# Peptides against a protein of PDB entry 1MQS: the designs that were tried, part 11

Target 1, 223 residues: chain A of PDB entry 1MQS
Amino acid sequence: ILKMLFLNKDLNNNDNITTITDDIFNQQEIIWKVLILDIKSTATISSVLRVNDLLKAGITVHSLIKQDRSPLPDVPAIYFVSPTKENIDIIVNDLKSDKYSEFYINFTSSLPRNLLEDLAQQVSITGKSDKIKQVYDQYLDFIVTEPELFSLEISNAYLTLNDPKTTEEEITGLCANIADGLFNTVLTINSIPIIRAAKGGPAEIIAEKLGTKLRDFVINTNS

## One batch from the design tools (peptide; aimed at target 1 Y139 F217)

Design b1_p11_8_s1 (made by RFdiffusion4, then SolubleMPNN; from b1_p11_8, 8 letters changed)
Fold by OpenDDE base, seed 1:
Structure b1_p11_8_s1 (fold): chain B 223 residues (1-223), chain A 11 residues (1-11)
Amino acid sequence: as target 1 above (223 residues)
Amino acid sequence: MKKVTLSSLVT
């Protein structure tokens, strides 16, 4: 998250959040930015950062993407939002209206190819592609409740997995969503987990899906 | 974190 707030520049990973923000605040001219969030990303950021941390990172104001926002044509904007068609359309509309000087776009999870193509097409039509400085998949679709505890915040997951009326398709779909969330968490921690799951149930499905995603990722990054 | 390049899609 801090790396994103500093426009995805390399930060020395060995320092506490406070040390990193203090060092940057003291050594470099603060670039003031607007932070645009959605409901999910707001929960993610709020779980790990304080208001003072945002200020030290140069965030002058933060707003929800669906809220009416005043134009700040001389101020760069950081978007940290879910990879949805709705959010893409809003970003493109903000670009068309010259709402900000520069656009740093960060998605909370992997942007599907069809949505990436849609974004690219819409941006191309505007003729303002030069204002989009960055597009990143951040893989930050989870909430940190404690230093060693996180939540995927999937509503009714326990109920759905344990209800005998739930269809196999519904279970498989939910297991895929859980595996995606776990995958994002693993990438953020930057440590390869040992995956253990009970046999013959949803846990095994999740473990297999997660294992496949991790293997595919390793193959694609080493190539 | 993965960088997505728009330039490859706009050309």
Scores: peptide ipSAE 0.031, ipTM 0.627, DockQ to the pose 0.091
OpenDDE base, seeds 2, 3, 4, 5: peptide ipSAE 0.029, 0.030, 0.030, 0.028; ipTM 0.613, 0.621, 0.618, 0.622

Design b1_p11_8_s2 (made by RFdiffusion4, then SolubleMPNN; from b1_p11_8, 8 letters changed)
Fold by OpenDDE base, seed 5:
Structure b1_p11_8_s2 (fold): chain B 223 residues (1-223), chain A 11 residues (1-11)
Amino acid sequence: as target 1 above (223 residues)
Amino acid sequence: MKKVTLSSSVE
C-alpha cells in the first residue's frame, strides 16, 4: 500500500511505516496526490493506514470514486479501486475531463483481460494516454484486522457454504472468490503458504483453486 | 504487484 502511495517506487521493505514515510518525507520532496477509492478499497486502506499516514504519504485528499469530485488538474491522482467496468468508465471519464494531471491506476485485484482491453481502448480514444502513468494490480482485496489476521470481507460466506439450499454453482462461485482473495493475500505477503484444507468440502475446493492460481502465477512469472 | 503494460501495438 505504501509503495502504491509513493507511485510504486521501490521502498526498502524493512522499515516501519513511520520510518518509511519519514525517510521519504525527509529525503524527497513530497508529491501531493489525490487518492481515489471505492468502498472496498476504503476499508482496506483504513484497516492498514491512518489518515495521518496518508498525509505523510502525500495524500492531500481522498475521495470515493463514485462521489462527485472537484477537478484538480494540477494534482496527480492515485486510483485504488476494484477492477470493474464501472470504475474503468469513471476513470476514463475523469481522464476525459482532465480532472487530474496524472493518473496512477491501481486495481485492488487482478484486472481481467477484457477490462484491460476496454480500458486501453477507451484511453486511446481520448488521446490522453500520456496522462496515465501507471496501471497496476495491487492484489489488496482484503482487510487487515490485526497482525497475522485478515478478512476477505465476503458477506455470509459461512452461511452460503453451509446452507443446503445453496447450489453447487453458487458454492463453486463463492469458492472461486475466496480463492481469489487468498491469492491476492498471498501475493501481497510475498510468501508461498502451505495450504491445508479439510477434505470433502468447500475448503478443498478453495485449496485446489488457490493452488492452481499460485502455480499458474509462478509459472508465468518465471517464464 | 503486477505492472500492467498497455501495449498499443498499432499494427
Scores: peptide ipSAE 0.028, ipTM 0.566, DockQ to the pose 0.079
OpenDDE base, seeds 1, 2, 3, 4: peptide ipSAE 0.028, 0.028, 0.024, 0.021; ipTM 0.564, 0.576, 0.576, 0.574

Design b1_p11_8_s3 (made by RFdiffusion4, then SolubleMPNN; from b1_p11_8, 7 letters changed)
Fold by OpenDDE base, seed 5:
Structure b1_p11_8_s3 (fold): chain B 223 residues (1-223), chain A 11 residues (1-11)
Amino acid sequence: as target 1 above (223 residues)
Amino acid sequence: KKKITLSSMVT
């Protein structure tokens, strides 16, 4: 997260957030930026950073992507949002309107190829691709609440999985989403976990999906 | 995190 706030510059990983922000603040001229979030990423940021940390990182204003935002054409913007068509369209609209001087786009999880292609195509049409300075997948599709506890913050997941009216397709879809979130968590932690799941339920499905994703990732990374 | 290049997708 801090790397993102500093435009993905290399930061010393061994220091406390405060030390990192102080060191950067003292050593380099602060670049003031706008931080654009969605509901999910807001929760993520709030769980890890304080408002003062954002200020020290040069965040002058933070807003929700769906909120009406005033143009700041001379200010660079950091987007930290979910990889959705809606968010992409909003970003492109912001680009078209010259809402900010530069665009640093960070998706909270992996951007699907189709959405990447859509983003690229739309940006190309605007003729303003030069304003997009970075596009990253952050793999932060979780909320940290405790040192050893996190949440994916999926609304009504328990209810949906246990509602007899929920279709198999809906369950499968939700399990896939959960597995994606867990996968992203693993990548963020940079440690392969031992997976334990209850048998005979959604947890097993999720564990299987996660296992597959991890195996595929390891294979693809080592190739 | 993973860096993505837009130019390679369109040009």
Scores: peptide ipSAE 0.022, ipTM 0.646, DockQ to the pose 0.077
OpenDDE base, seeds 1, 2, 3, 4: peptide ipSAE 0.008, 0.010, 0.008, 0.019; ipTM 0.530, 0.537, 0.501, 0.588; seed 4 fails the geometry check

Design b1_p11_8_s4 (made by RFdiffusion4, then SolubleMPNN; from b1_p11_8, 8 letters changed)
Fold by OpenDDE base, seed 4:
Structure b1_p11_8_s4 (fold): chain B 223 residues (1-223), chain A 11 residues (1-11)
Amino acid sequence: as target 1 above (223 residues)
Amino acid sequence: MKKVTLSSMVT
């Protein structure tokens, strides 16, 4: 998150990114930015940072993407939002209206190819592609509740997975969603886990899906 | 974290 707020610049390796100390914010030139969030990403940010931390990171204003926002044409904007068509359309509209000077787009999870193509197409039509400085998949689709504990914020996940009335399709869909969240978490931690799961249930489905995603990622990163 | 470049997709 801090790396994102500093426009994804390499933070010096000696900075325990895990410790939001005054020293981390003082080591870099503060660029004043606007932070644009959605409901989900607001929860993510709020779980690990306070308003004062945002200020120290150079965030002068933070707003919800769906809110009416005043134009700040001389100020760069960081978008940290869910990868949805709605959010893409809003970003493009903000681009069209010259709402900000620069656009640093960060999605909370992987942007599907079709949405990326849609974004690219819409941006190309505006003729303002030069204002988009970054597009990142941040893989930050989780909430940190404690230093060593996170939540995917999936409502009733346990109940749904264990309710005999739940359909196989619903279970499979939920398992995929859980695997995506775990994948995002693993990428954030930057450590490949050993996955162990009980056979014959949702745990196995999740483990297989997660394992596949991780293998695919490793293959694609080493290529 | 994966950087996506929009310029590579419009070509």
Scores: peptide ipSAE 0.031, ipTM 0.602, DockQ to the pose 0.093
OpenDDE base, seeds 1, 2, 3, 5: peptide ipSAE 0.031, 0.030, 0.030, 0.027; ipTM 0.603, 0.594, 0.593, 0.599

## One batch from the design tools (peptide; aimed at target 1 Y136)

Design b1_p12_1 (made by RFdiffusion4)
Pose (drawn by RFdiffusion4):
Structure b1_p12_1 (pose): chain A 223 residues (1-223), chain P 12 residues (1-12)
Amino acid sequence: as target 1 above (223 residues)
Amino acid sequence: VPKKRDLSKYLN
C-alpha cells in the first residue's frame, strides 16, 4: 500500500528496506498528492494505516470517487479504486474535467481486459491520454485485521454455500471470488505455495480453482 | 506484486 502511495516508486529497481526512513524520504523529496479511494478500498486502507501515516507518505487529501470533489488541477492524483465500470467512468470524467494534474490509476484487485479496453477507448477520444501516468492492478483485495488475520469480506458464505436454494451457478461464482481473494493474498506473500485442501466440498473447488490460477501465473512467467 | 497495465496499447 505504501509503495503505491509513492507512485509505485522504487519499482523496476533496487532497495530492500521496509518502512522508509525520513532521511531517504528527503532523498527523492516528495510532493503532496490527492488520494482517491472508494467504499471498498477505504475499508482496506483504514485497517492498516492511520491518517498521520498518509500525510507522512505525501497524501494531502483523500476522498471517495463518488463524492463531489473540488478541483486541484495542479496536484497529482492516485486512484486506488475497485475495477468497476462505474469507477472507470468517473476516472474518465475526472480525466476530462481536468480535476488533477496527473493520474495514477491503481486497481484494488485486478482490472479485466474487458474494462481496460473500455477505459482506453474512452480516454482515446480525449486529448489527454497523456495525463494518465500509470495504471496498476495492485492485488490487495482483502482486509488484514490483526498481524496475521485476514478476511475476504465475503459475508454469509456458509449459508450461501449450503443453502439448497442457491444455484449451481451462484456457488461456482462464489468459489471463483474466494479463489481470487486467496490469489490476491498469495501474490502479496510473494511465494507460490503448495495447496492442500480437504476433499469433497467447497474448499476443494476453491483449491483446484486457485491451483489453476497459480499454475498459469507460473507459466506466463517463463517459457 | 502490482501488475502494470499498458493503457496505450489499447488506445486509438

Design b1_p12_1_s2 (made by RFdiffusion4, then SolubleMPNN; from b1_p12_1 with R5L N12K)
Fold by OpenDDE base, seed 3:
Structure b1_p12_1_s2 (fold): chain B 223 residues (1-223), chain A 12 residues (1-12)
Amino acid sequence: as target 1 above (223 residues)
Amino acid sequence: VPKKLDLSKYLK
């Protein structure tokens, strides 16, 4: 999330959010931006960051994408929203109206090809593609409900894992998705955890997959 | 993991 707020620049600090924001603030001139959210991403941001953290990241104003927003044609905007047709249309309308100076688009999960093509087509028609500086899939589909508890919000995960009719392939696929979510959470928190999981079930599968992802990441980052 | 998308591939 912090990486996104700093326009997806590399952050190599492994300390807590406060230390990271303080270090960056002291190292370079902060770029002031507007943050555009939807209901889902608002919950994600609110669970991980405080308002003061946003300010230190250069976010002076944040608003919902579906709300009426005042034009700020000299201010760059970060979008962090769900990959939906509705949100794409709103972003394009904002582009048409020159609502902001630059557009940094971050989707909360994977944007399917058909929607990406739709976005590109609409942007092309406007003739203002130069204002779109970034398009990212962030894969931040998780909600922190408690300081020590969070949810990946995967529909029917428990039912799928416990249904005797579920195939091993489906279980493996779901476990991979869960591991991806956990991996993204770890990267967001910027702390490598010690993993504990019950043995003999899907939790163990998930733990192994997550462990592998983390090891691979560390190796690739340090090499 | 965050993935950067290349919009230029789809732009006319």
Scores: peptide ipSAE 0.193, ipTM 0.831, DockQ to the pose 0.582
OpenDDE base, seeds 1, 2, 4, 5: peptide ipSAE 0.189, 0.182, 0.174, 0.186; ipTM 0.831, 0.826, 0.822, 0.824

Design b1_p12_1_s3 (made by RFdiffusion4, then SolubleMPNN; from b1_p12_1 with V1T R5L N12K)
Fold by OpenDDE base, seed 4:
Structure b1_p12_1_s3 (fold): chain B 223 residues (1-223), chain A 12 residues (1-12)
Amino acid sequence: as target 1 above (223 residues)
Amino acid sequence: TPKKLDLSKYLK
């Protein structure tokens, strides 16, 4: 999340949120930005960041994507929203209306190809593609309920994983998504977990996938 | 990990 708020620049991950924000706040010029959220991402942000953290990250204001927002044509905007057609349409409309100077789009989860194509097509029609500086997906899709307890809020996860009618492919896909969410969480928290999972079920699959991701990350980071 | 998406591939 912090990386997103700092326009996906490299951050020193060895520091806690406070240290990172303080260091950046003190050492770098703050670029003031607007943060555009939806209901889901609002919950995520609120769970992880404090108001002061947003301020230190240069977020001057934050609003819901569905809310009527005043134009700030000289201010860059960070979108952190669900990958939905509705949100894409709103973003494009904001682009058309020159609501902001720059657009940094971050989807809370994976953007399907069809939606990516739709976004691209609509942006192309506007002729304002230059204002879109970044598009990222697969960001943090979790809600922290407690300091060390969180939910990925994946719809029907339990049902899908426990329904005997669910195909292996579906299970594998869902497990991958869960593992991705957990991985992102781990990276955000900056703490490598000891993974505990029940054997013989989806939890083990998730654990394995997560473990692999973590190992790969460590290897790539240390190389 | 967040993935950077390249829209240029889709912008004709």
Scores: peptide ipSAE 0.211, ipTM 0.835, DockQ to the pose 0.551
OpenDDE base, seeds 1, 2, 3, 5: peptide ipSAE 0.171, 0.176, 0.175, 0.175; ipTM 0.811, 0.809, 0.820, 0.816

Design b1_p12_2 (made by RFdiffusion4)
Pose (drawn by RFdiffusion4):
Structure b1_p12_2 (pose): chain A 223 residues (1-223), chain P 12 residues (1-12)
Amino acid sequence: as target 1 above (223 residues)
Amino acid sequence: VDKTEEFKELVE
């Protein structure tokens, strides 16, 4: 999360510290930025970061994508928002409106090509595609409550999975999401683990789903 | 995942 608040800095280069000392902050000399969150993404940040931490990272203000936000045409913006048609539209609207000097679009989970092309087409007919400095799938779609407790914030799962009423489609879709939440966690750990799961029920479906996802990930790296 | 280059290529 912090690396993102630094414009995904230090990326594409060297350094293995973990929570930047102040003397180094003064090495790059950082400027204030607007931070745009949405309902879901605010729940992710406010769980691990205090307001004081945000300022210390150069975040002047933070507001939801849906609020009426007064312009700051000369101030950078970092969007950390869900990969939704609704949000993308607003980013396009803010981009046109010239609400901010720059855009650093950061997606909470992962943006589908479906919507990447959408955002891209809309932005193309603006004379301002040049203001979007970066677009990143951050893979932080979970909440970390205590140091080693995390949640996918998918409430009422035992019911949805065992309710006879539930479709054989709603179940597949739910497992697919849980498979993603885990995948989001696994990428954060930066370790491709061995999947072990109890057979017969949802845990297996999710295991085999996550298995396939992690399989492709390992492939679409080297070959 | 950096989608920037891909986004810029799509915009073009």

Design b1_p12_2_s1 (made by RFdiffusion4, then SolubleMPNN; from b1_p12_2, 4 letters changed)
Fold by OpenDDE base, seed 5:
Structure b1_p12_2_s1 (fold): chain B 223 residues (1-223), chain A 12 residues (1-12)
Amino acid sequence: as target 1 above (223 residues)
Amino acid sequence: MDLTKEFKELVK
């Protein structure tokens, strides 16, 4: 998150938020930016950062992507939003309207290829591609509720997993989604966990899927 | 992941 707020510049990852923000605040001219969020990313940001952290990162204003926002044509914008067609369309509309000076687009989770292509196609039509400075997918599809405790905010996961009417296929699908979210979380935190799960239930399925993903990733990155 | 390069290539 902090890296994103500083336009994905390399930050010393070992420093706490306060140290990072203080160091940057003291050493670099603050670039004031607008932060554009959606409901999900708002919750994510709020769980990890304080208002003062945003200010120290140069966030002057934060708004919801679906809200009417005043044009700030001389101010760069950071988008931190879900990778949806709707959000892409809004970003493109904001681009068309010259709502901001620069666009730093950060998706909260993996951006599907088709949506990337759609974004590119729409932007190409505008002729304003130069205003788009960055496109990232941050894989930050979790909310930190407490220290060392987080949620993927998958709606009704517990109910679905414990409903006897839920099919094995549905369970498997949900477990895959959970594993994907956990995998993204692991990558975001940049720490490989020891996976512990209860045996004989969905947690084991999730753990196995996650383990496989992590192993595959490690193999591919060490390659 | 940084998709900027890929994005710029697609815009072209």
Scores: peptide ipSAE 0.651, ipTM 0.966, DockQ to the pose 0.787; fails the geometry check
OpenDDE base, seeds 1, 2, 3, 4: peptide ipSAE 0.649, 0.644, 0.642, 0.644; ipTM 0.966, 0.965, 0.965, 0.964; seeds 1, 2, 3, 4 fail the geometry check

Design b1_p12_2_s2 (made by RFdiffusion4, then SolubleMPNN; from b1_p12_2 with V1M K3L E5K)
Fold by OpenDDE base, seed 5:
Structure b1_p12_2_s2 (fold): chain B 223 residues (1-223), chain A 12 residues (1-12)
Amino acid sequence: as target 1 above (223 residues)
Amino acid sequence: MDLTKEFKELVE
């Protein structure tokens, strides 16, 4: 997240937020930016960062993507939003209206190829592609509630997994989604976990799926 | 992941 707030520049990952922000604040001219969020990313940001952290990162204003926002044509904008068609359309509209000087787009999770293509197509039509400086998918589809405790914020996951009316297919699908979220979390944290799960339930299914994903990833990256 | 390059290529 901090990296994103500093326009995805290389930061020393071993430093705490305070140290990073202080060092950057002291060593570099602060580039003031607008941060555009959605409901999900707002929760994510709020769970990890304090208001002072945002200020130190040069975030002068943060707003919801669906809210009416005043044009700031001389100010760069960081988008940190879910990879949805709706959000893409809004970003493109903001681009068309010259709402900001530069666009740094960061999706909270993996951007599907079709949406990337859609974004590119729409942007190409505007002729303002030069204003889009970055496109990232950050894989931050989790909320940190407490130190070493996080949530994927999947609605009704517990209820769904424990409802006897839930089909095996639904359970499998949900477990896959959870595993995807966990996988993204692992990648974001940049630490491969030891997976521990209760046996004989959905947790085991999730663990297996996650394990497979991690193994595949490790194999592919070491390749 | 940085998608900037891929994005730019698609725009072009």
Scores: peptide ipSAE 0.653, ipTM 0.967, DockQ to the pose 0.790; fails the geometry check
OpenDDE base, seeds 1, 2, 3, 4: peptide ipSAE 0.651, 0.648, 0.643, 0.640; ipTM 0.967, 0.966, 0.966, 0.965; seeds 1, 2, 3, 4 fail the geometry check

Design b1_p12_2_s3 (made by RFdiffusion4, then SolubleMPNN; from b1_p12_2, 6 letters changed)
Fold by OpenDDE base, seed 1:
Structure b1_p12_2_s3 (fold): chain B 223 residues (1-223), chain A 12 residues (1-12)
Amino acid sequence: as target 1 above (223 residues)
Amino acid sequence: MDLTQEFYSLVK
């Protein structure tokens, strides 16, 4: 997250947030930026960073992507939002209107190829691709609620999984989404977990899917 | 992952 806030510059991973922000503050002039978030990423940022951390990173203002935002044509913007068609359309509209000077786009999770292509196509039409300086996808589909507890913050997951009217297809789809989020969390913390799940329910399905993803990843990384 | 170069390669 801090790396993103500093436009994906290399940072010392051994330092804590305060040390990193202090070092950067002392070594170079702060570039003031606007941070554009959605509801999910707002919660993510809040779980990891304090307001003072944002300020030290040069974030002068932060807003929700769906909120009405005043143009700041001389200010660079960092987008940290979910990889959705809706968010892409809003970013493109912001680009069309010259709302900011530069665009640093960071998606909160893996960006599907079709959405990347859609973004590129729409940007091509605007003729303003030069303003898009970076496009990243992240592995930040989790919110730390307690020191040793985190949540994916998937709305109504428990209700959906326990509703007898929910179809097997819907359950499978939701379990896949949860497994993806957990997988991204594992990659973010760089630690392979011991998976514990209740038997005979959706938790077991999720555990199996996650296990498969982790095994595949290890195989691909070691090849 | 950095998708910047891939993005620009798709821009026509």
Scores: peptide ipSAE 0.655, ipTM 0.966, DockQ to the pose 0.765
OpenDDE base, seeds 2, 3, 4, 5: peptide ipSAE 0.652, 0.653, 0.656, 0.653; ipTM 0.965, 0.965, 0.965, 0.966; seeds 2, 4 fail the geometry check

Design b1_p12_2_s4 (made by RFdiffusion4, then SolubleMPNN; from b1_p12_2, 4 letters changed)
Fold by OpenDDE base, seed 2:
Structure b1_p12_2_s4 (fold): chain B 223 residues (1-223), chain A 12 residues (1-12)
Amino acid sequence: as target 1 above (223 residues)
Amino acid sequence: MDLTEEFKKLVA
């Protein structure tokens, strides 16, 4: 996985993840990348890596392949997704739309020949095969545990956020506090969050704030 | 496995 995050450069596999990331971080310039995952690969990544590992690998943002993702035409993307027709189609669509500058495709398991051919055929039609820099398949078998459920125990948070009499300022303030708590939790446990939140409510506000904090942390740590 | 070269051949 780490090798993938560093665009499949040779790594010393005898070292632990922290040592590897530290060594690479100190030896070369960080290339900022987007990491595209699916549900399965998210679990895999979460079981093996920590937030700091992703950051040190230059992963500035990670998203689910099925999520709406903003174009970052100047940023290379690493895909780490299941070898499915659906994912291949999405990757090709991303390629067609010039969503990223370069495409490093890593499948979570063995890629069947027919799917490889399908990918190649579709990419050929786009005329943008030069943007596909790598195609890998992996053999990863990880035991993923159930996610942890926790509470920040902020007094009356739910009531406050759902009270129609609560002002926007109060909501924003509370959401900021919640985001701070989540951010601290993420850093403390060194987890890798994929933020999912309902749209149109406080959850979205919290998600946005948390995302911003994480991005800022990355920038500050690597600047 | 690195499938890049095989992929490129198929695209060509």
Scores: peptide ipSAE 0.649, ipTM 0.966, DockQ to the pose 0.397
OpenDDE base, seeds 1, 3, 4, 5: peptide ipSAE 0.649, 0.644, 0.657, 0.645; ipTM 0.966, 0.966, 0.966, 0.966; seed 4 fails the geometry check

Design b1_p12_3 (made by RFdiffusion4)
Pose (drawn by RFdiffusion4):
Structure b1_p12_3 (pose): chain A 223 residues (1-223), chain P 12 residues (1-12)
Amino acid sequence: as target 1 above (223 residues)
Amino acid sequence: STDKTEEFFELV
């Protein structure tokens, strides 16, 4: 999360510290930025970062994408928002409106090509595609409550999975999401683990789903 | 993370 608040800095280069000392912060000399969150993404940040931490990272203000936000045409903006049609539209609207000097679009989970092309087509007929400095799938779609306790914030799962009423489609969709939440966690760990799961029920489906996802990930790296 | 910037600008 912090690396993102630094415009995904230090990326594409060297350094292995973990929580930047102040003398170094003065090495790059950092400028204030607007931070745009949404309901879901605010829940992710406010769980691990205090307001003081945000300022210390150069974040002047933070507001939801849906609120009426007063313009700051000369101030950078970092969007950390869910990959939704609704949010993308507003980024396009803010982009046109010239709400901010720059845009650093960061997606909470992962943006589908379906919506990447959408955002891209809309932005193309603006004379301002140049202002969008970066668009990143951040893979931080979970909440870390305690140091090693995390949640996918998918409430009422045992019910949805065992309710006879539930469709054979709703179940597949739910497993697909849980498979993504885990995938989001695994990428954060930066370790491709061995999947072990109890057979017969949802854990297996999710295991085999996550297995396929992590399989492709390993492939679409080297070959 | 996955950088979509270049892909986004190719699409634009």

Design b1_p12_3_s1 (made by RFdiffusion4, then SolubleMPNN; from b1_p12_3, 5 letters changed)
Fold by OpenDDE base, seed 1:
Structure b1_p12_3_s1 (fold): chain B 223 residues (1-223), chain A 12 residues (1-12)
Amino acid sequence: as target 1 above (223 residues)
Amino acid sequence: MKDLTEEFKKLV
């Protein structure tokens, strides 16, 4: 998260949030930025950072992507939002209107290839691709609720998985989404977990999917 | 974290 707020510059990984923000605040001219969030990413940021941390990172204002926002054509913007078609369309509209000087786009999870291509196509049509400075996947689609507890904040997940009317296809789809969120969490923590799940239900399906993703990742990273 | 900037620029 902090790295993103400093435009993905290299930060000393051994320092706590306060030390990093204090060092940067004292050593470098603060670049004031706008932070654009959605509901999910707002909760993610709030679980990890304090308001003072945002200020020290040069965030002068933060807003929801769906809110009406005044143009700040001389101010760079950081987007930290879910990888959805809706959010992409809003970002492109903001680009068309010259709402900000520069665009640093960070998706909370992996951006599908089709959405990356859609973003690129729409930006190409605007002729303003030079204003897009960065596009990142941050793998930050989780919320830390307690020191040893986190949530993916998937609405009605328990109800959907336990409703007898839910189809096998719907269950499989939801389990895949949960496994993706857990995978992203593991990558963020940079530690391979021991997976424990109840047998004979959706938790086992999720555990198997997560295990496969982790194995595939390890194989691809070591090659 | 994955940097998609170069891939994006190639698609524009």
Scores: peptide ipSAE 0.593, ipTM 0.958, DockQ to the pose 0.781
OpenDDE base, seeds 2, 3, 4, 5: peptide ipSAE 0.583, 0.586, 0.584, 0.588; ipTM 0.955, 0.956, 0.955, 0.957

